# Ledger of designs, part 43: peptides against a protein of PDB entry 8YVU

Target 1, 39 residues: chain A of PDB entry 8YVU
Amino acid sequence: PQLCYILDAILFLYGIVLTLLYCRLKIQVRKAAITSYEK
Target 2, 160 residues: chain B of PDB entry 8YVU
Amino acid sequence: TWLTVLKKEQEFLGVTQILTAMICLCFGTVVCSVLDISHIEGDIFSSFKAGYPFWGAIFFSISGMLSIISERRNATYLVRGSLGANTASSIAGGTGITILIINLKKSLAYIHIHSCQKFFETKCFMASFSTEIVVMMLFLTILGLGSAVSLTICGAGEEL

## One batch from the design tools (peptide; made by RFdiffusion4, then SolubleMPNN)

Design b1_p11_8_s4 (from b1_p11_8, 8 letters changed)
Fold by OpenDDE base, seed 4:
Structure b1_p11_8_s4 (fold): chain B 39 residues (1-39), chain C 160 residues (1-160), chain D 39 residues (1-39), chain A 11 residues (1-11)
Amino acid sequence: as target 1 above (39 residues)
Amino acid sequence: as target 2 above (160 residues)
Amino acid sequence: as target 1 above (39 residues)
Amino acid sequence: NLLLLLRELLL
């Protein structure tokens, strides 16, 4: 049972980090698409 | 740059806020249907006694809906309405986090005082269940608050 | 303890979905970078 | 509408 709560905390942290990275990457893709359209 | 990003993701944030609100409402209704919180001794369910899953879900749902409508219609009056709703939802989220933290502390204290090493006692089981639900609700409330604050910043940036 | 395992399952599924989305987005960024360099 | 928004977000 204690291991389950530790796993929850790790998975939660992983989910937050991945969400932030995904948002950053999505912004980069959008910026790249805009720069390719202006050329 | 950050404001332009938040504006582009405003619909996403609004949807996330509505989903968070719906999940909170579902947890509230399930807990109220399975457990008679009024007959449970102690402050283990203080967040539920305060009605947070219900009023918090309403505030977050209204804020999320207004944010989505504001972005889609691009009307100045809707932007102001969304800003007001998101501000109210941010305050509600902050209050909710405070209530949930207090509830969590009380539940953990109850488990410690009653030496709930054996989860087979009904009171210890209820306290453990409460702690698990409160942790989930706290997580959802943090996500909801993050979305509401982001939408508030975005709305404030559109008025400037 | 049972709720902890349910939460683990949800967080695990969320982590997998985000990882797949992140990988797809990363591939898109790489393709966009290659196309911008050939131009 | 929510499902459509989720679909638009995922696609």
Scores: peptide ipSAE 0.473, ipTM 0.798, DockQ to the pose 0.036
Fold by OpenDDE base, seed 3:
Structure b1_p11_8_s4 (fold): chain B 39 residues (1-39), chain C 160 residues (1-160), chain D 39 residues (1-39), chain A 11 residues (1-11)
Amino acid sequence: as target 1 above (39 residues)
Amino acid sequence: as target 2 above (160 residues)
Amino acid sequence: as target 1 above (39 residues)
Amino acid sequence: NLLLLLRELLL
């Protein structure tokens, strides 16, 4: 049971990091789209 | 193209493969150090008895290292070597998954037969522990196989 | 303990989906960057 | 260098 909780913690951390990176990348795409529209 | 994306992520895939291999090796060494698998009755640790964490980790490590070196040096001979190593690692990963699934089935069957409601029996505890480790190893092996296959496809795309 | 394994499966699936979405988004950012360079 | 590679990949 302890090993399962460790795996959960790792996967949860991975999910959080990926979510943050995805959000940052999404913001970059939006900024690029706005810049292309102003051109 | 999908191939161009994979080529750009080749170093990442190689690093992921090496990390997966190292984790598998660590699990293998920990299990072998804590448990005398030779004295454990039954096939609960069949994957460990077969030495899968060891040879699997070696294959994945070599494949990952060759992939990284091939990408960095951009030499044709290294590309071919990496392709061969990744193909071998993909085969090894597939074999490992099969062994782990068989082990998992045996462990689950053991738990079911012995009605392991009483965790206090050493045999039931070992079977549960084995099941947990085998599941973790299975996930890691799937990740390693995914990286090896991706690297193989990248290498094959560069030769075409 | 069974709940822990279910959580592992959900988190693993979430990680895979996020990885695929991240890859797609990264491709979009690269395409946007190329399009901005050709202008 | 592996950590640097991870950092370069993440940034």
Scores: peptide ipSAE 0.461, ipTM 0.796, DockQ to the pose 0.035
Fold by OpenDDE base, seed 2:
Structure b1_p11_8_s4 (fold): chain B 39 residues (1-39), chain C 160 residues (1-160), chain D 39 residues (1-39), chain A 11 residues (1-11)
Amino acid sequence: as target 1 above (39 residues)
Amino acid sequence: as target 2 above (160 residues)
Amino acid sequence: as target 1 above (39 residues)
Amino acid sequence: NLLLLLRELLL
């Protein structure tokens, strides 16, 4: 049971980090698209 | 389009494969160091007795390293070597999944038969611990197999 | 304790899906960058 | 080298 909770914590942290990276990447795509339309 | 996508992610897949292999090796080493598997009665640690964490980790590590080197140097002989290593790693991953599923079934059966309501019994604790480790190893093996298969498809697409 | 294993499975699946989505998004960013340099 | 590769991949 303790190992399960440790795994949950690692997976949860990984999920948060990936979500943040995904959001940052999505913002970059939007910025790149806007800059391409202004030229 | 899909092949182009896989080609761009080859380095990522290779790194993921190496990381997965290292984690598997670490788990194997820790379990072997903490638990004397040879003195544990039963087939609860059958996957460890088969040496899967060790040989699987070696295969995945070699495959990942070859994939990264092949991508960086773009040499035809390295591409073929990477393809061969990734194919071998895919086979190893499939075999590993099979071994882990068998081990998981045995561990679950052991827990069910001994009615491990008293979690503090050493045998029940070991069976539960084994089950948890086997599940973790199964997930890592699935990730490793996915990376190896992806790299194999990418390498095969470059040879055509 | 059984709930912990179910949570692990859900978090693991979520991690895989996010990884795939991240890869797709990264490719879109790269394509957008290439198209911006060819104009 | 692996950490550098991970950093190059992440950044």
Scores: peptide ipSAE 0.472, ipTM 0.802, DockQ to the pose 0.036
Fold by OpenDDE base, seed 5:
Structure b1_p11_8_s4 (fold): chain B 39 residues (1-39), chain C 160 residues (1-160), chain D 39 residues (1-39), chain A 11 residues (1-11)
Amino acid sequence: as target 1 above (39 residues)
Amino acid sequence: as target 2 above (160 residues)
Amino acid sequence: as target 1 above (39 residues)
Amino acid sequence: NLLLLLRELLL
């Protein structure tokens, strides 16, 4: 049971990190799209 | 399009393989250091007795390293070497999954047979611990296999 | 305990899906960068 | 080297 909770913590941290990276990339894609539209 | 995607993510897949390998190796070493697997009755740790965390970690590490080096140097001989290593890692991952599934079945059967209502019985605790570790190893192995297969497909696409 | 393993499976699937989405976004950012360089 | 690779990938 404790090991399952450790795995949950690792997967949760991984999910948070990926979500943050995804958000950063999504912002970059939006900025690139806006720059292409102004051009 | 998909091959181009995989080629661009080759370094990421290689790093993922190395990370998976390191985690598998860490689990293997911890289990071997804490538990005397040789004296545990039954096949609860069959995957560890087979040495899968060790040889699997080696295969995934080599595959990941070769993939990263191949992508960075863009040399034809390294691409072929990476393809071979990734293919070997994919086979190793598939074998590892099979071993882990068999181990999981044995561990679950053990828990069922002994009707482990008393968690404080050493045998039931070890069986439960084994199932948890095997599940963790199974997830890591699936991740490693996914990366190895992706790298293999990428390498095969470069040779065609 | 069984719920913990179910949570692990869900988090694992979430991690895979996010990884695939991240890869797709990264490709879109790279394509946008190339298109901006060719102009 | 692995940490450098991770850093290059993340950053």
Scores: peptide ipSAE 0.478, ipTM 0.809, DockQ to the pose 0.037

## One batch from the design tools (peptide; made by RFdiffusion4, then SolubleMPNN)

Design b1_p12_1_s1 (from b1_p12_1, 10 letters changed)
Fold by OpenDDE base, seed 3:
Order: C-alpha cells, then structure tokens, then sequence
Structure b1_p12_1_s1 (fold): chain B 39 residues (1-39), chain C 160 residues (1-160), chain D 39 residues (1-39), chain A 12 residues (1-12)
C-alpha cells in the first residue's frame, strides 16, 4: 500500500517530465517544418 | 518565445482545465452520494464539507471554457474576460490546494492517533478513504491550477 | 488502497501513451533533419 | 464533439 503511493509519485513526476519534453519536441518539429517550408 | 508557445497551446490547456474540473466534480458528487459527510467526522472530510469539489470544479470549468472561446474568437472583450476568469480560477485553485493540504494533514493525524492497524474498523477505513480521495483531488487541483496559471500568463502577454 | 491502484493504472497508461507520442515526434524530427541535410 | 476533435488534433 505505501509502495503504491510512492509509485504514484514517481509516475506523476515522470508524466510531468515527459509532458515538458513532449512540448519541447513539438516545438522543434514545428521549427523544422517552418525551416523546410522556407527552403 | 515562451508566450508564443503558450498561446499555441492555450486551447489544449483550456480543454485540460475543463476535463480536470469535470473529474473533480464527478469525484465530489460520487463521494457525496456514497457518503453522508454530515454524519462523518468533519475533520476528515473538511474539504468536502466546504464544498471544494463543487465550487472548484465550477471555477475551473468556467475559466477553461472562457479561455477556449477567447482563443477561438480572438475578440478583445473576450481576452479581458478570459484573463479575469483565469486569474479568479488560479486564486480558487490555490485556495483549494491549501484546504486540501489541511484536510490531508488532519486525516493523517487521525490515522496516526488511532494507530489504524485494524483496517476493518469503520473509522480507520473512512480516514483512509478520505486520505486517498484528498490526494487524488490534490493532484487534480494542481493540474488545474497549472493550466489556469498558464492561461493567465498567455492572456497577460496578449494585453502587453 | 484500491483507489491508489486505479490512479496508478491511469498514470501508467498516460506514461505509456506519452512515451509513444514522444518516440513518434522524435522520429519526425530526425526525418526532418535528414531532409534538411539533403537539401 | 469539438472538444474531442481538438484533442484528436492535438494528439495527431
């Protein structure tokens, strides 16, 4: 039971980090698409 | 710029806020339907007794809806309204988090005092259940607050 | 305890979905970079 | 439905 809460905390943190990374990556994809369009 | 990124994700943030609000409302209604909070020790369900899931969900829902509408219509009057709603929602979220933390502390204290080794005792079960629900609500509230703050920053950036 | 397991399941699913999306985006970025290099 | 479309568009 206590392990479940610890796991929840870890998963929550992981989710936040992944969300941030996903946002950054999405921005990079958009920038790359714009650059390819300008060329 | 960070502002540009936030503007592009404004609709997503609004949807997330509405979804979070709906989940909070659902949890609140389920808890109220299953448990008669009035007959339970008030300290354990203080957040529910205060009606946080209800008013919090309403504020977040309104804020999210206004944000989405403001983004879609791009009208000046809607921008100001959305900013105001998001600011109010952010304040409400912060207050809700505070209430939930207090409730969580009380619930944990109750569990520690009664040394709830026997989970089958009604009081211990209720305290544990309350703690779990409060934790879930806390996570949802944090997510909602994050979205509201992000939307507020976007709105403020548009006014500047 | 049951609620904890439910939350854990939701967070786990969310993490998996985000990981898949991140991988897809990473592949897209790589493809875009290759295309830009060939031009 | 519009909200769902927005979510799908964001995910895709």
Amino acid sequence: as target 1 above (39 residues)
Amino acid sequence: as target 2 above (160 residues)
Amino acid sequence: as target 1 above (39 residues)
Amino acid sequence: LELLKLLLELIS
Scores: peptide ipSAE 0.459, ipTM 0.791, DockQ to the pose 0.034
Fold by OpenDDE base, seed 2:
Structure b1_p12_1_s1 (fold): chain B 39 residues (1-39), chain C 160 residues (1-160), chain D 39 residues (1-39), chain A 12 residues (1-12)
Amino acid sequence: as target 1 above (39 residues)
Amino acid sequence: as target 2 above (160 residues)
Amino acid sequence: as target 1 above (39 residues)
Amino acid sequence: LELLKLLLELIS
């Protein structure tokens, strides 16, 4: 049971970090697309 | 830049909010179906008895739906109507999250009080199960809060 | 304890989906960067 | 179904 809760915490943290990284990458893709369109 | 990103993510946040609401509703329904809450000793499930998962999920669903509709209408309808819908969605989402946090705190307090009383194996098991349910609800609430705050900031940015 | 395992499964699935999306976005950023460099 | 379609559109 204790190991399960620890795993939950790790997975939750991983999910948050991935969400933030995904948002950052999405911004980069959009910026790159705009730059490509202007050229 | 941040406001522009939030505007583009409004639909995603709305969908996430609806999904979170549906998960909460499903979880509430499953708990009510599996556990006879009316026969459970103590007030551990008082929040569930009050129908919290149901009406909470409804509030989040309405907020998410309004957000999606507002984003879709922004392109086809008047900007003012879209701004109004986004503002309403943001208010609904914020209110829903606040209610969820209050209910979760209350539920956690009741579980803590029950866990401190008479450690019988059956009572300990029920207290542990209720604690796990509260933890799951907390995770869902945090996700819902993140989406609602993002939608609120986006709506506020459009109004400015 | 069983409910904890269910939560682990949900979080694990969420992590996998986010990882796949992150990889797709990363590939898109790289393609956009190459196109921008050639122009 | 509409929600699923929206999710698929967001992912694609």
Scores: peptide ipSAE 0.475, ipTM 0.805, DockQ to the pose 0.037
Fold by OpenDDE base, seed 4:
Structure b1_p12_1_s1 (fold): chain B 39 residues (1-39), chain C 160 residues (1-160), chain D 39 residues (1-39), chain A 12 residues (1-12)
Amino acid sequence: as target 1 above (39 residues)
Amino acid sequence: as target 2 above (160 residues)
Amino acid sequence: as target 1 above (39 residues)
Amino acid sequence: LELLKLLLELIS
């Protein structure tokens, strides 16, 4: 059971990190699209 | 700027908040349906007795919905309403986290006191189950609070 | 213990979904960047 | 249903 909880914590942290990275990438895509439109 | 980022992700945050709220509500409902919290030591299920899974989920759902509607309609009055709802949801989330932490501590203490090394006993099983559910709700609440705070910041930025 | 495993499964699924979305966005960013350079 | 649509829009 302890190992399971540790795994949960790791997965949760991973999820948070991925969410942040996803947001950053989404912003980059939007910025790139805007730049492309201005050209 | 961070504000711009948050504004762009407002809909996403709103959806996440609603989803989190729904999950919390579902878990709360399931737990209430399966377990008679009244017959269990009150300290273990303090969060449930406080009704957090229900009212918290409602607050987050309302906040998320209002945020999405406000963003879609792009109306000033809706922004103000959303800001208020998000602020309330943020407060509710913070309170919920506090309650859940307290519940978690009590549950862990209960497990320790009763030496619940063997989860075969009903009490130990319930305590362990409660702990797991509380941890899940805590994680969800943290996510919900994060979204609510983000939405609040976005709304505040729009008001300025 | 069973709930812990259920949570692990949910978190794992969430992680997979986020990873897929991340990859998709990364590809989009690359495509947008290429398009921007060609213009 | 609206939430589902929003999710789909977000994923797309």
Scores: peptide ipSAE 0.472, ipTM 0.804, DockQ to the pose 0.036
Fold by OpenDDE base, seed 1:
Structure b1_p12_1_s1 (fold): chain B 39 residues (1-39), chain C 160 residues (1-160), chain D 39 residues (1-39), chain A 12 residues (1-12)
Amino acid sequence: as target 1 above (39 residues)
Amino acid sequence: as target 2 above (160 residues)
Amino acid sequence: as target 1 above (39 residues)
Amino acid sequence: LELLKLLLELIS
């Protein structure tokens, strides 16, 4: 049972990190699109 | 740059907040339907007795909806309202986290005091179940608070 | 314990979905970069 | 439904 709770914490942190990375990547895509539009 | 990022994800954060609120509400209703919290001895379900899943979900839902509407209409008057709602939701989330932590501590203390070696003991089972529910609610509340804070920062950045 | 495992499953699924989305987005960024390079 | 649509738009 303790291992399960630890896993929950790890997965939760992983989810947060992935969300942040996804947001950053989405911004990069948007920047690339804007740069392409300006060219 | 960070403000721009948050602004672009405002709708996503709002949806996430609403979703979190709905999940919290669902858990609250399920717990209330399955367990008669009012008759449970002790403060194991203090967060539920306080009605946190209900009012917390409402605050987060309102904040999320206002954020989405503000983003879609892109009106200045909505920005202030959204900022206020998000701020209120952030405060509510913080309060909720505090309540849940206190509840969790009480539940853990109960488990420790009774030396719950037998899982099938009714009191130990209820304490364990309460702890699990509280942990889940805590995670959801943290997510909701994160979204609300992010939206608040976005709104504050737009006003500056 | 059972709820913990359910939460683990949900978080795990969420992590997988986010990973897939991240990969797709990364591919899009790469495609955009290639297109920008060819122009 | 609107929320679902928003989620789908966000995912797409």
Scores: peptide ipSAE 0.468, ipTM 0.804, DockQ to the pose 0.036; fails the geometry check

Design b1_p12_1_s2 (from b1_p12_1, 9 letters changed)
Fold by OpenDDE base, seed 1:
Structure b1_p12_1_s2 (fold): chain B 39 residues (1-39), chain C 160 residues (1-160), chain D 39 residues (1-39), chain A 12 residues (1-12)
Amino acid sequence: as target 1 above (39 residues)
Amino acid sequence: as target 2 above (160 residues)
Amino acid sequence: as target 1 above (39 residues)
Amino acid sequence: LELLLLLQQLLS
């Protein structure tokens, strides 16, 4: 049972990190699109 | 730059907030339907007795909806309203987290005092179940608070 | 304990979905970069 | 429905 709770915490942190990375990547895509539009 | 990023993800954050609120509401209703919390001895379900899943879900839902509407219409008056709602939701989320932490501590203390070695003991089972539910609600509340704070920062950035 | 495992499953699924979305977005960024390089 | 559409747009 303790291992399960630890796993929950790890997965939760992983989800947060992935969300942040996804947001950053989305911003990069948008920046690339803007740069392409300005060219 | 960070404000711009948050502004672009405002709809996502709003949707996430609404979803979190709905999940919290669902858990609250399920717990209320399955368990008669009013007759449970002790403060193990203090967060539920306080009605946090209900009013918390309402606040988060309203905040999320206002954020989405504000982003879609891009009206100045909606920005202020959204900021106020998000601020209120953030306060509610913080209060909810505090209540849940207190409840969790009480549940853990109960488990510790009774030395719950036997899982099938009714009191120990209920305490463990309560702890699990509280932990789940705590995670959801943290997510909701995160979204509300993010939306608040976005709204504040738009007013500046 | 059972609820913990259910939460683990949900978080795990969420992590997988986010990873897939991240991969798709990364591919899009790469495609955009290639297109920008060819122009 | 609008929420679902927003989710779809977010996922697309």
Scores: peptide ipSAE 0.458, ipTM 0.797, DockQ to the pose 0.035
Fold by OpenDDE base, seed 3:
Structure b1_p12_1_s2 (fold): chain B 39 residues (1-39), chain C 160 residues (1-160), chain D 39 residues (1-39), chain A 12 residues (1-12)
Amino acid sequence: as target 1 above (39 residues)
Amino acid sequence: as target 2 above (160 residues)
Amino acid sequence: as target 1 above (39 residues)
Amino acid sequence: LELLLLLQQLLS
């Protein structure tokens, strides 16, 4: 049971980090698309 | 800019806020239906006794709906209304988090005092269940607050 | 304890979905970069 | 609907 809570915390942190990385990557894709459109 | 990104995701954030509110409301109603909080020790379910799942869900739902409507119609009056609603929702969320933290502390203290080694005891089971419910509600409230704050920042950026 | 396991399952599923989306997005960024290099 | 389409594009 205590291990479950620890796992939840780890998964939560992982989710936050992945969300941030996903947002950054999405911005990069958008920038790349804009750059390709301007060329 | 960060503001541009937030504007593009404003509708998504609003939907997320409404969904979070609905989940909180459903959870609150289920808990109230299964457990008669009035007959349970008030300290364990203080957040529920205060009606947080209900009013919190309502505030978040209204805020989310107004945000979505404001984004879709792009009317100046709706922007101001949405900003106000989001601000109110953010304040409500912060208050809710505080209440939930207090409830969590009380529940944990209760578990520690009674040395709940025997999980099958009704009091220990209820305290554990309450703690789990409060943690879930806290998580949902944090998500809702995050969405509300994001929407508030978007609205403020539009006014500037 | 049962609720903890449910939350764990949800977070795990969320993590998997985000990972897949991140991988797809990363592939798209790489493809865009290759296309820009060829131009 | 636009969000659904965006989601579909993201999933495709």
Scores: peptide ipSAE 0.406, ipTM 0.775, DockQ to the pose 0.027
Fold by OpenDDE base, seed 4:
Structure b1_p12_1_s2 (fold): chain B 39 residues (1-39), chain C 160 residues (1-160), chain D 39 residues (1-39), chain A 12 residues (1-12)
Amino acid sequence: as target 1 above (39 residues)
Amino acid sequence: as target 2 above (160 residues)
Amino acid sequence: as target 1 above (39 residues)
Amino acid sequence: LELLLLLQQLLS
């Protein structure tokens, strides 16, 4: 049971990190799209 | 630039592989230090007996390191080396997953055969503990494989 | 204990989905970059 | 140390 909670914590942290990276990537895509539209 | 984004992603994947490898090594070391697997009866720790936490971690570590080095130096020969290492790591990861699944099945079968309703029984406790560790290792292996495959695809794309 | 395992499964699935989405987004970014380069 | 720097670069 304790190991399960540790795994949950690790997976949760991983999910947060991936979410942040995804958000950053999405922002970059939007920025690129705006730049392409201005050209 | 897009290249910068791709590089950051490659670095992230490499770091993830290294981290996964480190965690696998830590788990392997802890299990080996706390439990004498050689004296445990049955195939509950078949994945550990196969040495997967060790060799798998080594492969992932090497793959991650090569990926990071390849990205930093931006040399063609390093890219090829990283691609090779990532491919090897992917194969190792797949093999590891297979071993872990087999181990998990054996552990579950053991629990079922012995009707492990009482958690405090030594054998049942060990089987449950093994199952939990195997599941954790399986998740880590899947993550490592995903990163290795991603890096392989990225490397292949750079060679084309 | 059972709830912990269920949580692990959910978090794991979430991680896989995020990874796939991240890959798709990355591919889209690459495609956009190629298109911008050809212009 | 290099790994930590990579993590920092990733987070920045």
Scores: peptide ipSAE 0.467, ipTM 0.815, DockQ to the pose 0.037
Fold by OpenDDE base, seed 2:
Structure b1_p12_1_s2 (fold): chain B 39 residues (1-39), chain C 160 residues (1-160), chain D 39 residues (1-39), chain A 12 residues (1-12)
Amino acid sequence: as target 1 above (39 residues)
Amino acid sequence: as target 2 above (160 residues)
Amino acid sequence: as target 1 above (39 residues)
Amino acid sequence: LELLLLLQQLLS
């Protein structure tokens, strides 16, 4: 049971970090697409 | 450019909020179906007896839907009307999340009152199960708070 | 304890989905960067 | 259905 809660905490933290990274990448893709359209 | 990015982020956050609300509703329905809360001794599930997962999820869903509708209307209707709807949605979402946190704290306090030394006792098993449900609800609430705060920041940025 | 395992499964699935989306976005950023460099 | 379409648009 204790190991399960530790795994939950690790997976939750991983989910938050991936969400932040996904948002940053999405912004970068959009900026790159706009720059490509202007050229 | 920034406005277009913020709009797409608002849609994503709105969808995330609706999804979180649906998960909370599903979880509440499953708990009510699997556990006969009315026959459970004690006040461990008092928050569930009050229908907290149901009305909390409804408020969160309404907030997410209003956010999505506001973003869609921004292209067809006046910008001021869209900003007003987004602000109202952000306030509703923030209020809903605050209520969820208060109810979760209350539920957690009731669970902690039922201190169990032996997990194999029926009362201790139910207390452990309720604690696990509260933890899951806390995780969902934190995700909802993140989405609501992000929507509020995006809406405030559009107003400035 | 059983609910903890269910939560682990949901968080694990969420992590996999986010990882796949992150990889797709990273590939898109790289393609956009190459196209921008050739122009 | 509209929510599913929004999710598909976000994933594309």
Scores: peptide ipSAE 0.468, ipTM 0.802, DockQ to the pose 0.035

